# Designs tried in a protein design run: peptides against a protein of PDB entry 6DSZ. Part 183

Target 1, 361 residues: chain A of PDB entry 6DSZ
Amino acid sequence: NYVVTAQKPTAVNGCVTGHFTSAEDLNLLIAKNTRLEIYVVTAEGLRPVKEVGMYGKIAVMELFRPKGESKDLLFILTAKYNACILEYKQSGESIDIITRAHGNVQDRIGRPSETGIIGIIDPECRMIGLRLYDGLFKVIPLDRDNKELKAFNIRLEELHVIDVKFLYGCQAPTICFVYQDPQGRHVKTYEVSLREKEFNKGPWKQENVEAEASMVIAVPEPFGGAIIIGQESITYHNGDKYLAIAPPIIKQSTIVCHNRVDPNGSRYLLGDMEGRLFMLLLEKEEQMDGTVTLKDLRVELLGETSIAECLTYLDNGVVFVGSRLGDSQLVKLNVDSNEQGSYVVAMETFTNLGPIVDMCV

## One batch from the design tools (peptide; made by RFdiffusion4, then SolubleMPNN)

Design b2_p19_6_s4 (from b2_p19_6, 11 letters changed)
Fold by OpenDDE base, seed 4:
Structure b2_p19_6_s4 (fold): chain B 361 residues (1-361), chain A 19 residues (1-19)
Amino acid sequence: as target 1 above (361 residues)
Amino acid sequence: SSRVKEALQKLEEEEKAKK
């Protein structure tokens, strides 16, 4: 019996950074199909801590910290709609990944969305939102004592949601989403009522955004609002302020992923389909009343990497570039450019062996 | 670009200030 040890997946389909192993540890979590890899970020590099096999392809992986938790919990949704909340526990040398809650969130009725599974967590940890099917928004209320993840659906009139996020600084959980209708692409907001299990009118909308608007970034306080990324433009809206830029440099290739650098949302990393790495900068203006408003948006080209499926800023200018199509990389952002004008230096490369063709022989 | 350098310098300074 040749146990062909199935080659471990190497293509990265998700990554997230947070404090999962402890309150003090900075972790990098990497999703590779059914495999979750957990690292501690150290001055010496990535230290592997644990690998976890999941019961299905990881479709959503998000860290969140409910009020009163000392460290982050991990929400995972698989492509087979198995949801779980995981906790890292260590007792001496014994490491356990504990399932705090689980559930299957599959619906018997619904058209799976063409843009795939979207999972988002309210910044105040009131709920998880899932866009699994066209015309439905699934809500999982977050309750500490519930081992069973219960979900309900809210009907969404907008059938073709492109991307969705929860906004920051909202009294009620509020989603912001890009959707497409026959008239084009638009941005809309809804408040989510857990009590009534319905949408209420959100604080703002923006009709007729760029035709290729593809991503929503929720911006933390003090700015609030959202950034909408298109093919040709980047726009900001928070209900009171609108700002748009159309930097020519982003027209060369579509931006496909983003990650927040700063907790306050002053900087983001952007990756495009050509492996270019950008920094998006939010320039602040401090008003006389002490309020902070967005003055301007700026995009700067940093350099080139592998084509990112996901990006995550770690610390000290170190970025993990998770790649599905190429080798994943740990890269360093340098203040001084190299001879080619790049501010990006590869520190480590993680070989991608390509798709595991399960040759059932 | 002087702008990129300034942005990355600010990032470096902020990261140093967290330590």
Scores: peptide ipSAE 0.468, ipTM 0.924, DockQ to the pose 0.788
Fold by OpenDDE base, seed 2:
Formats: structure tokens, C-alpha cells, sequence
Structure b2_p19_6_s4 (fold): chain B 361 residues (1-361), chain A 19 residues (1-19)
């Protein structure tokens, strides 16, 4: 009797950092298929706190802090369209993950988008946005007292959305997205009216971006706006300011993930399909009136890691590299390069046993 | 490069200032 101990999934398909266990704790949350792993980040490394089984493959995992909450809540959407909002509660040694709200957001009719599920949260916690199906944008209003996640759809004229984010600093919830049409790829913005359940014209658009523009990064205040990442270029736009760079080093491999290093959005980590780790830097210019504007964009190669599916900056120059194809890593950014010219040192490696091929024997 | 070192030095200084 070979007890095939069902190996726990090891491939990482998502990771986030925030204050989930308490207001003071820095957490790393890792999605491994149906499994959620919760760690506390310590000076000694990652301390495991809890593992949670989900009712399906985690497709979206985002931390958010509604007004008046002392710590972050966790939004999860599964590949089967089960949505929940989770809260961490600890009473002495007893640790519970509480479902604050739940719902199924599946539509009876719709073509699932080829680029998969996208889930985003408004920075002011007014709503959750979901791109699940072509030609639809699903909205979940965030209400503190509602245990049932109710959603509605807004028709999206742009059928082929590549990526979408909520912008910061907008009076109304505003999305920014890259889409493709027969003329190429474009960036557009829409305001989302909860009252009228419709889109209004957004603050700006940028037609004819790079043909391989694949990622949108919403930039916090004071800069605001968005970064658009392509194969050959990185562009910034906020309605008033436009900047573009085309560093030759990014042409070698496609950028596939990003993570913000600091709250003001001055620095980002970028990972490509070759496992190269970059820092994107936003250089500020302070105007005489005290306004802060973007002066320049820079990209710097830090080193090489496992191929990242997701990246999270933790603290003290420590980065978690979540990998689906290779071993996940905890890496340290060092001021001084090693003998190979790398500023990245692996601190810990987490073995990926690969996809459990369901060998139907 | 000197640019990478400068960026990482600034990051280290900012992280030390939060403690």
C-alpha cells in the first residue's frame, strides 16, 4: 500500500505583503494553488503562523484596509469565482481566519478572458473591480456591514483588456487599463459610478502605446498616474506629465511582475522571464510652489533570481521571490556587489517540486 | 555600477531611519 501522501503544492502563484495578523506585524502571504500560507516577517526570517485551505485555486489575493480597520483584510477570489473577505483573529494561542463576507461572482453568460482573471481594489476601498469576462467589468461595492458580496456588471466596450488597475488620488474610483484593438494597444481611463452603475469618461487616455504593452502600475501620490510597461519601453502618464524610457536591457526579456518598494511609489522591483531582477526608480523634482513632479525614470539591474511569478519587498532590502517554474527565494539586496557584479544574494530557497501532474493511473 | 550602489544605499538608510 503506497500511501501517496498528497504532496502539498509548492509552486507559488501569488504573494502579498501587509499587516494582516496585526497592525504592527509585517506579513507575507503566499498562495500555492488552493493553499494560503501566512508568515510573520522577522529579523530572523519568515515565521509560519497559519496555513489555510481554500475551496479552490486562488486566482486573486489582495490586502486592503478599509477606513476604521486597525489591520488589513484579505480579499480572495478563486478560479471558480468564489469571493471572500478574510480577517485574522487571534485570542491567546487560538488563531482563526474569519470570513467577513463571501459570494459567488460567476456569470451565467460570458466568455472568460484569455488573459485570465484580474482583480483590483480601489485604494480608497470604495470597491473591488474584476475583469473576468470579455466586455464586462464587475464591481463589488465595499460595505462594512454586508456579509454577502454583491456584484454588478458594467459593459466594457474594449473587449481585449490586457491589464487594469485603480488609480490613486481620484475623486471617483478610476480605472486605468491597457487594451488591444485592430489598430494596436492603447491606454484608457474610466471613472466608475457606483450610483449609476456605469462608466464615465476618465481623466486621460493614451492611444497607440507600444504594441507589447502588458502591465499597468498605479502610482501613489504625490506623482499619481500610471506606469505602462512594454517589451521595449516603460512609460509614465498622469494626465499632465508624460515620460518614456527605452532602456536596451529590458528588450532581452519580458517583464512579467512588479512590486512597489515604498509607499510613495518612488521605487519598484521588476522581474522578467529570465529571472532578472530590476529596480525602477522615479526621480522627483520639487517645484517652487511645493508640488512634486516626475523628473525622470531609471531602470537598474540588481541581479538574477528564480523566475518570479510574483515579487514582494519586505523590509531591510529583503525580497520574496515567488516562483511557479522554479524554487521560490528569500533574497537580500546588498549595497556592494558580489564577484559576479550582482547585488542580489539568496538567503533562503524553497524547493518547488513542480506541478502535481495528476497521473491518472 | 555607482548608480545601483547609490540607490541601494539610500534604501538602506531609509530602512534604518524607520527603526
Amino acid sequence: as target 1 above (361 residues)
Amino acid sequence: SSRVKEALQKLEEEEKAKK
Scores: peptide ipSAE 0.457, ipTM 0.923, DockQ to the pose 0.786
Fold by OpenDDE base, seed 3:
Structure b2_p19_6_s4 (fold): chain B 361 residues (1-361), chain A 19 residues (1-19)
Amino acid sequence: as target 1 above (361 residues)
Amino acid sequence: SSRVKEALQKLEEEEKAKK
């Protein structure tokens, strides 16, 4: 019996940072196809803690902290629509990954969306939202004691959703999404009623955004609202304030991923298809009444990395660059640029051996 | 640019203040 030790997947298709192993530990979680890798971020680098095999390719991986939890839980959705909520549990040297809840969220009907699976979590942990199929928004209510993830669908009139997020600071769970119709791309919001299992009118909409608007970033309080990233423009809207920038530098290559640096959403990392790493900065304006509003948006080129599938800020200016097409990297953001004008220095590189060709022999 | 440096300086200062 040749146990062909199947080569472990090396291509990264997702990464998240949070406090999964404990309240105090900073963790990096990396999705590599069916494999989840869990690291502790230390001053010395990444310490591997556990690797977990999943029942399918990880399509969504999000950390969230329900009210009363001391540490983050992990939501995973596989490409076969198996959903689970995982908890890290350690007892001495014994490490276990506990499934708190699970379910299959596949529908018998519906067209799988061309933009793939989108999974989002309400910032207040009231629900999980899933865009799996055109014209449907699936909701998984989050209840503390529910071991079975039950989902229901709400019909979306907008058939071609490009991206969707839950907004922050909303009394009811509120989604913001970019969608395409024959007239172009637009942004809309809906409140999600768990009780009525329907959409209510959201706080705002923005018709006729940039034709290539591709990503929604939900901005935390105090700013609130959303950032819409396109090919040529970056826009902010919160219902009361609108700002748009069109920095020529972003037109050179499509931004494909983002990550929030600050809890208040004042800084984001952006990665493009050429491996350029940017910082998006939200400049604040403090009003006389103590309210904070967005004054301006700014994009700055930091340097180059591997082409990011996902980005996550760790700490101390260290960023993990998860790459599907190239090597993943730990990079350091430096205050002073190098001779080439780059603020990015590679600290560690993780070789990507490419797709595991399952040679079914 | 000076703007990048300022942004990264602020980030460094904030990270130091958390410790």
Scores: peptide ipSAE 0.450, ipTM 0.920, DockQ to the pose 0.807
Fold by OpenDDE base, seed 5:
Structure b2_p19_6_s4 (fold): chain B 361 residues (1-361), chain A 19 residues (1-19)
Amino acid sequence: as target 1 above (361 residues)
Amino acid sequence: SSRVKEALQKLEEEEKAKK
């Protein structure tokens, strides 16, 4: 009698922070395969609130706040292309996760992209964008009254998209993406027309970026633009300003995840394949007219953690390190380094039991 | 490094100012 105790998945494949349970609560949401774990961040640590089973492996998990909502909504896309928008409701002690909208966004025709599913939300909550298939960008318009998530495709001439984000501060929803062609990797922008269901020319492009450029970070106002992370370099572009750094320390291991520390986008956490944790800093220069411009980029090594699949800054220098390959961690950033020169201290470790090998015998 | 300390100190100060 092998009691296959169906152990809950422990490997983390996504995490997000926001205000999902209320406007005031800080939440950590963790995706573990088909399971969504919801925590409230407290001074004492992570308080579990709810666990939700999903109809498939969570591939995308993003919090967003439409205009007029008091708290964040949760967009989930599964690996089976089931999309939903979830709302947290509490009435006394009763906790419900309500599906505000749902749909299946699978296409009958299309090559699934080798770099996997990418899901992004416009910062102004006008649409969700999905890169599911090569040569297609799927758009889900965000309409409050629509319980059915309907999507349409826009043809993308760039077949090999590496990463894509929506930019901030754009009159129309604007994507920025890294793509590969026979000449190398490039960055391009497109405006997305909901009316015409087509791309318009975006505000800028950057041809011939680093060959290993792998990630796009959309930078909030006042800076705007995007950060492009490669193996050897980190670049910033906003159409008017270009900055590049090539700190030797990032060449040692590939940066694989990032998270914004603050709303203004002045600081980011970066994690690499060796479990090194960095801070990327955007140094500001205040002009005489009160305009803020980006002066410089700086990368600083903070310490080492488990190899992050995802990172999220919580508060008070506390960071959740979601790991797929190792134990997830709650870590504290300290002002003073330890004897080894590390600014990172593990507060809590969450054992990863590895992949549940469903041995169908 | 002093620069890391300064960055983390600024972060700590900003987090204290939000409370």
Scores: peptide ipSAE 0.469, ipTM 0.924, DockQ to the pose 0.790

Design b2_p19_7_s1 (from b2_p19_7, 12 letters changed)
Fold by OpenDDE base, seed 4:
Structure b2_p19_7_s1 (fold): chain B 361 residues (1-361), chain A 19 residues (1-19)
Amino acid sequence: as target 1 above (361 residues)
Amino acid sequence: SEKEREEYLKKLVEELKKK
């Protein structure tokens, strides 16, 4: 019996930063297929805390903090549609990952979307949204005392959703999504009624966006709205303000991931298919009434990294570059560029041995 | 600290603007 010690997965398919272990700790959580790795971010680097095996490939991994929670909870959805909400608990030296809630959200009816699973959480923690199947939007209401995750579907007329997010600052949970129809790609918003289990008309839409619009970024208050990232353009819309840029530098390679740097949504890291790392900047204009409006968008090339599947800003200019195709990295953003004009320095590299082919023996 | 983070990132962005 050769116990082939199944080599631990090394390819990163998700990463998130937040306060999972405590309110004060900054954590990096890394999804590597079925494995969740939990780190504490320290001045000295990443301190490993725990590894957790999941029942299936992690498809969604999001931190969220419901009202009245002292620290973040973790939502995980697996590729087998097992959903759970996890809490970190430490009692002395004992570390437990507690399942606060769980459920299977698989439908018997529906075509799995070709673009895979999308999972999003309302910023006000009212619900989780899931795009699992074409023409359906699944909602998991968030209830603190509910140990069983129950979901319902809302029919989505738009069959080919490219990306979807919940917007910030909405009275009702509101989604913003890019979809494709025979006329092209478009952006639309819907309010989600938990009570009626239906969509209401959202605050805005933008028809005929860039043909390769692929990503939605929900922007926090005070800006609100969303950023739409395409192959050639980056656009902002909040219902009242529209702004578009087409920086030539982004045409060279498709932007595939993003991460918000500032809590106020003024800066985002962007990664492309060539491993280029960009900073997207939202320039503010303060109005006389103290309202903040978007003045301009700007993209700056920071440098090159491994091809990011996911990015997360940690602290003090340190970024984790989660890579599926290459080695994951910790990189430092510097104020001054090197001789090559790069602001990025690799601090640590994590060897990717490739996907564990589950040789079903 | 959050403040140190903001100050660092501000400087980073300001330096990027000088190009």
Scores: peptide ipSAE 0.030, ipTM 0.588, DockQ to the pose 0.867; fails the geometry check
Fold by OpenDDE base, seed 1:
Structure b2_p19_7_s1 (fold): chain B 361 residues (1-361), chain A 19 residues (1-19)
Amino acid sequence: as target 1 above (361 residues)
Amino acid sequence: SEKEREEYLKKLVEELKKK
């Protein structure tokens, strides 16, 4: 009996930071194929709390805090379209991960999108949005009393969505997305009506963005709006203000992931396909009336890491670099550069033994 | 200038550590 000890997956395909175990604890959650790892971030490093096996590869993993919850809940969607909302409960030394709600959100009709599964949560926790299939946007209304995740589809006229996010500060849930048509790539917004189960016209659109525009970042208030990241350019739009930069340094390699550092959306980490780590900065201008507007965008090179699949800022200048292709890392951002001009120092490296090819035939 | 960039990056990283 060769007990093939199933080697634990080491390749990271997602990571999130928040307050999952308690309101006070800072957590790092790491998705490694079918495995969820939960850590507490401490001054001494990462303390493991629990590992959870999921019924399929984790495709979406997002923390969210509904109004009146003391800590974050976890939304997970698997590649097999199993959705759940998880809660952490601790009673003395007993630790339980409780499923608050679950459901299968697979459709019998639709082409699975080539850019894969996208899952997003409205910042006001009114709904979850899913781009699973071309020409459909799935909505899961968030209801506290509902143990069954029910979803409905809205027809999306734009068949080739590249990326989508919910915007902040909108009276109705509003999505912002990059899509491709025969004329190029564009940005559009839609309001989502839960009552009518339809899209309404959104507050703004931007036609003919950069041909390789690939990512949308929703910006919190007071700025609001979105950042669109391309191969050559980074643009900001909020309906009233438009600003674009084209820093030559980002042309060298494609930016593939991002993470918000500041709650107010003033700073973002960016990672590219060469493992370069950047800081994107939103410079504010305070108007005489007390309104805050975007003055400028700036990109600065911090250093080099493993090629990030996902990035998350923890605390005290520590960043987790989740890597699928290389070793994951804890890195420190330092005030002083090293001899090579890098502000990034690896604190810990987690050996990647290669992707577990799930031969799910 | 390269010096201004370094000073900016230092301030940026310092602000990250205060949070």
Scores: peptide ipSAE 0.061, ipTM 0.670, DockQ to the pose 0.072
Fold by OpenDDE base, seed 5:
Structure b2_p19_7_s1 (fold): chain B 361 residues (1-361), chain A 19 residues (1-19)
Amino acid sequence: as target 1 above (361 residues)
Amino acid sequence: SEKEREEYLKKLVEELKKK
């Protein structure tokens, strides 16, 4: 009996940055299959705080701050559709991860979507949205007093949703999504009525986007709207303004992940399948009335990293590159390029020993 | 197939009406 000492999973399948341990602490949370690792970001690097075993593979991991919470709460959804909201509590040296709410959100009827589980949180913390099954959008209303995560489904006419996000600055929770039909790929918006448990017409749509449009980025105010990332193009739309770029450099490899750098949505990190790291820049124009509009989009190649499954900007130009296929990295973004034209320097590398094949014997 | 899609959508609608 070779007791294979269960090596801790090393492949990263998700990461998020926020203020989970306190209002002041900057945390990096890393999902490694069934394990959640919690770090504090310090000037010296990552300080481990706690590891948490989850009752299943983490499929969604999102931080959110409901109105009147001093720090972020953590939403987790497992691949077996177990949902929970977690809170960090510390009392002296005692550290507890408290389950604020939980539930199973599995449906008896539904085709699991080929693109997997998508979980999103409304920026105003009114609801969680889940795309689990084709033709359904699941809503979990966020109520402070509810220990049981209750969900309902809204029928989605668009069966082949590729990506979905909640938009910022909307009176009602509003989703923006890329979907495919026989005519191509399109972008649509819906308002989500919690009261009526239905979709209302959203503020805008964009028919016939790029055939390989794969990602939606919700842009915060003052810009608002969304960025749509394709194979060849990056587009912005907010209902009033449309802008598209087709930088040749992104055509070489598919963009697979993104992360917002600036709270105002002026910069985003993009990672491709070759481990190239880009910065997407939103150039602002200030109007005479003080309104801020998008002037232009620009993409800059920063350098190369491990192939990112997920990216998260920490602080002070430090980025965590979560990798499933390679070693995860802490990298530093520099203002000046090196002799090779790279703005990226590896600070720390976390060895990936490969996927722990859970041999369910 | 189109038929399989229609049957799937029908089942989804029926399930939504029961909640």
Scores: peptide ipSAE 0.028, ipTM 0.551, DockQ to the pose 0.009
Fold by OpenDDE base, seed 3:
Structure b2_p19_7_s1 (fold): chain B 361 residues (1-361), chain A 19 residues (1-19)
Amino acid sequence: as target 1 above (361 residues)
Amino acid sequence: SEKEREEYLKKLVEELKKK
C-alpha cells in the first residue's frame, strides 16, 4: 500500500488578514486550492495554527465582522458554489473550525462569467454579494441566526461585469462595478434593496472609463467612494470628487491585485504581472468644516517580489505576497531604499512546487 | 451573437420568476 502522501498544495490563490482566531490575534489565512492554512502573525514570524481541507477549490475567501461578534468570521465560496461561514473556536488545546452557516449557491441557468467568481461583503455586514453568472447578482443576506445561507438573484442589466465591490459609508448596501458594453468600459453604482430584492439607482456613475479598467477598490471613510485601476490610469470617484492619474510606470505591466494598508484607506499595495510592488497613496485635504477630501493620488514603486496572486499587509511593514506562479514571500517594506532603489526586502520565501492538480477521484 | 444573448436573457428571466 503506497500511501501516496498527497502533496500539499503550495500555489496560493487567495490570502486575507484579520482577527480570526481571537480579537487580539492577527491572522494570515492562505488559500491553496482546496486547503486553508491559518497562521498567527507574531514578532518571530508566521506561527501555523490549523490547516483545513475544504470540499472544493476556494474561489472566494473574505473575513468579516458582524456587529456584536468579538472576532472575524470567514466566508468561503468554492468553485463548485458551496458557500460557508466559518468560525474559529478554541477550547484549551482543542481547535475547531465551526461551520456557522452553509449553502449551495449554484444556479441551474446562467453563463459562468469569464472573469470568474467574485464574492464581496458589505462593510456593514448586511449582505454578501456574488457575481457568479452574467446578468445576475446574487445576494446572501447576513442573518446572525441563520444556519442556512439563503440567496436570491437580482437581474443585472450589465452582462459583462469586470469587477465589483460594496462601497463604504452607504445608508443602503451599495455596489460599485466596472462593466463592459459595446461602447467600452464604464463604472456604475447600484443600491441593493434587501426588502424589495432589487437594485435601486446608485449615487453616481462614470461612463467611458479606461478601456482596460479592471479593478474596483472600495475606499473607507473619510474619503469614501472607489478607486478604479486600469492599464494606464488610476481614477478615484466618490460622487463629489473625481480624480485621475496616468503614471507611466503602471503602463509597463498590468496591475492584478491590491490590498489596503491603512484602515482609513490612505495607502494601498498594488501588484502587477511582473512582480512589481507599488504603493498607491491617497493624499488628503482637510476642509474648513473638518471633512477630508482627496487632494491627489500618487503611485510609488516599492520594489520587486514574486508575481502576486494576492497581497496582504500584516503589520510593521510586513507584507505577505501570495503567489500562484512563483514562490510566496514575506517581505519587509522599508522607509529607506537600498542601493538598488528598492524598499522591499524578502524575509521568508515559501517554495511553490507548482499547481497540484487535485485529481478529484 | 444577438440571438444567443436574447435566448440567454430569456432563460435568466424565466429562472428569476421561479424563485
Scores: peptide ipSAE 0.138, ipTM 0.755, DockQ to the pose 0.009

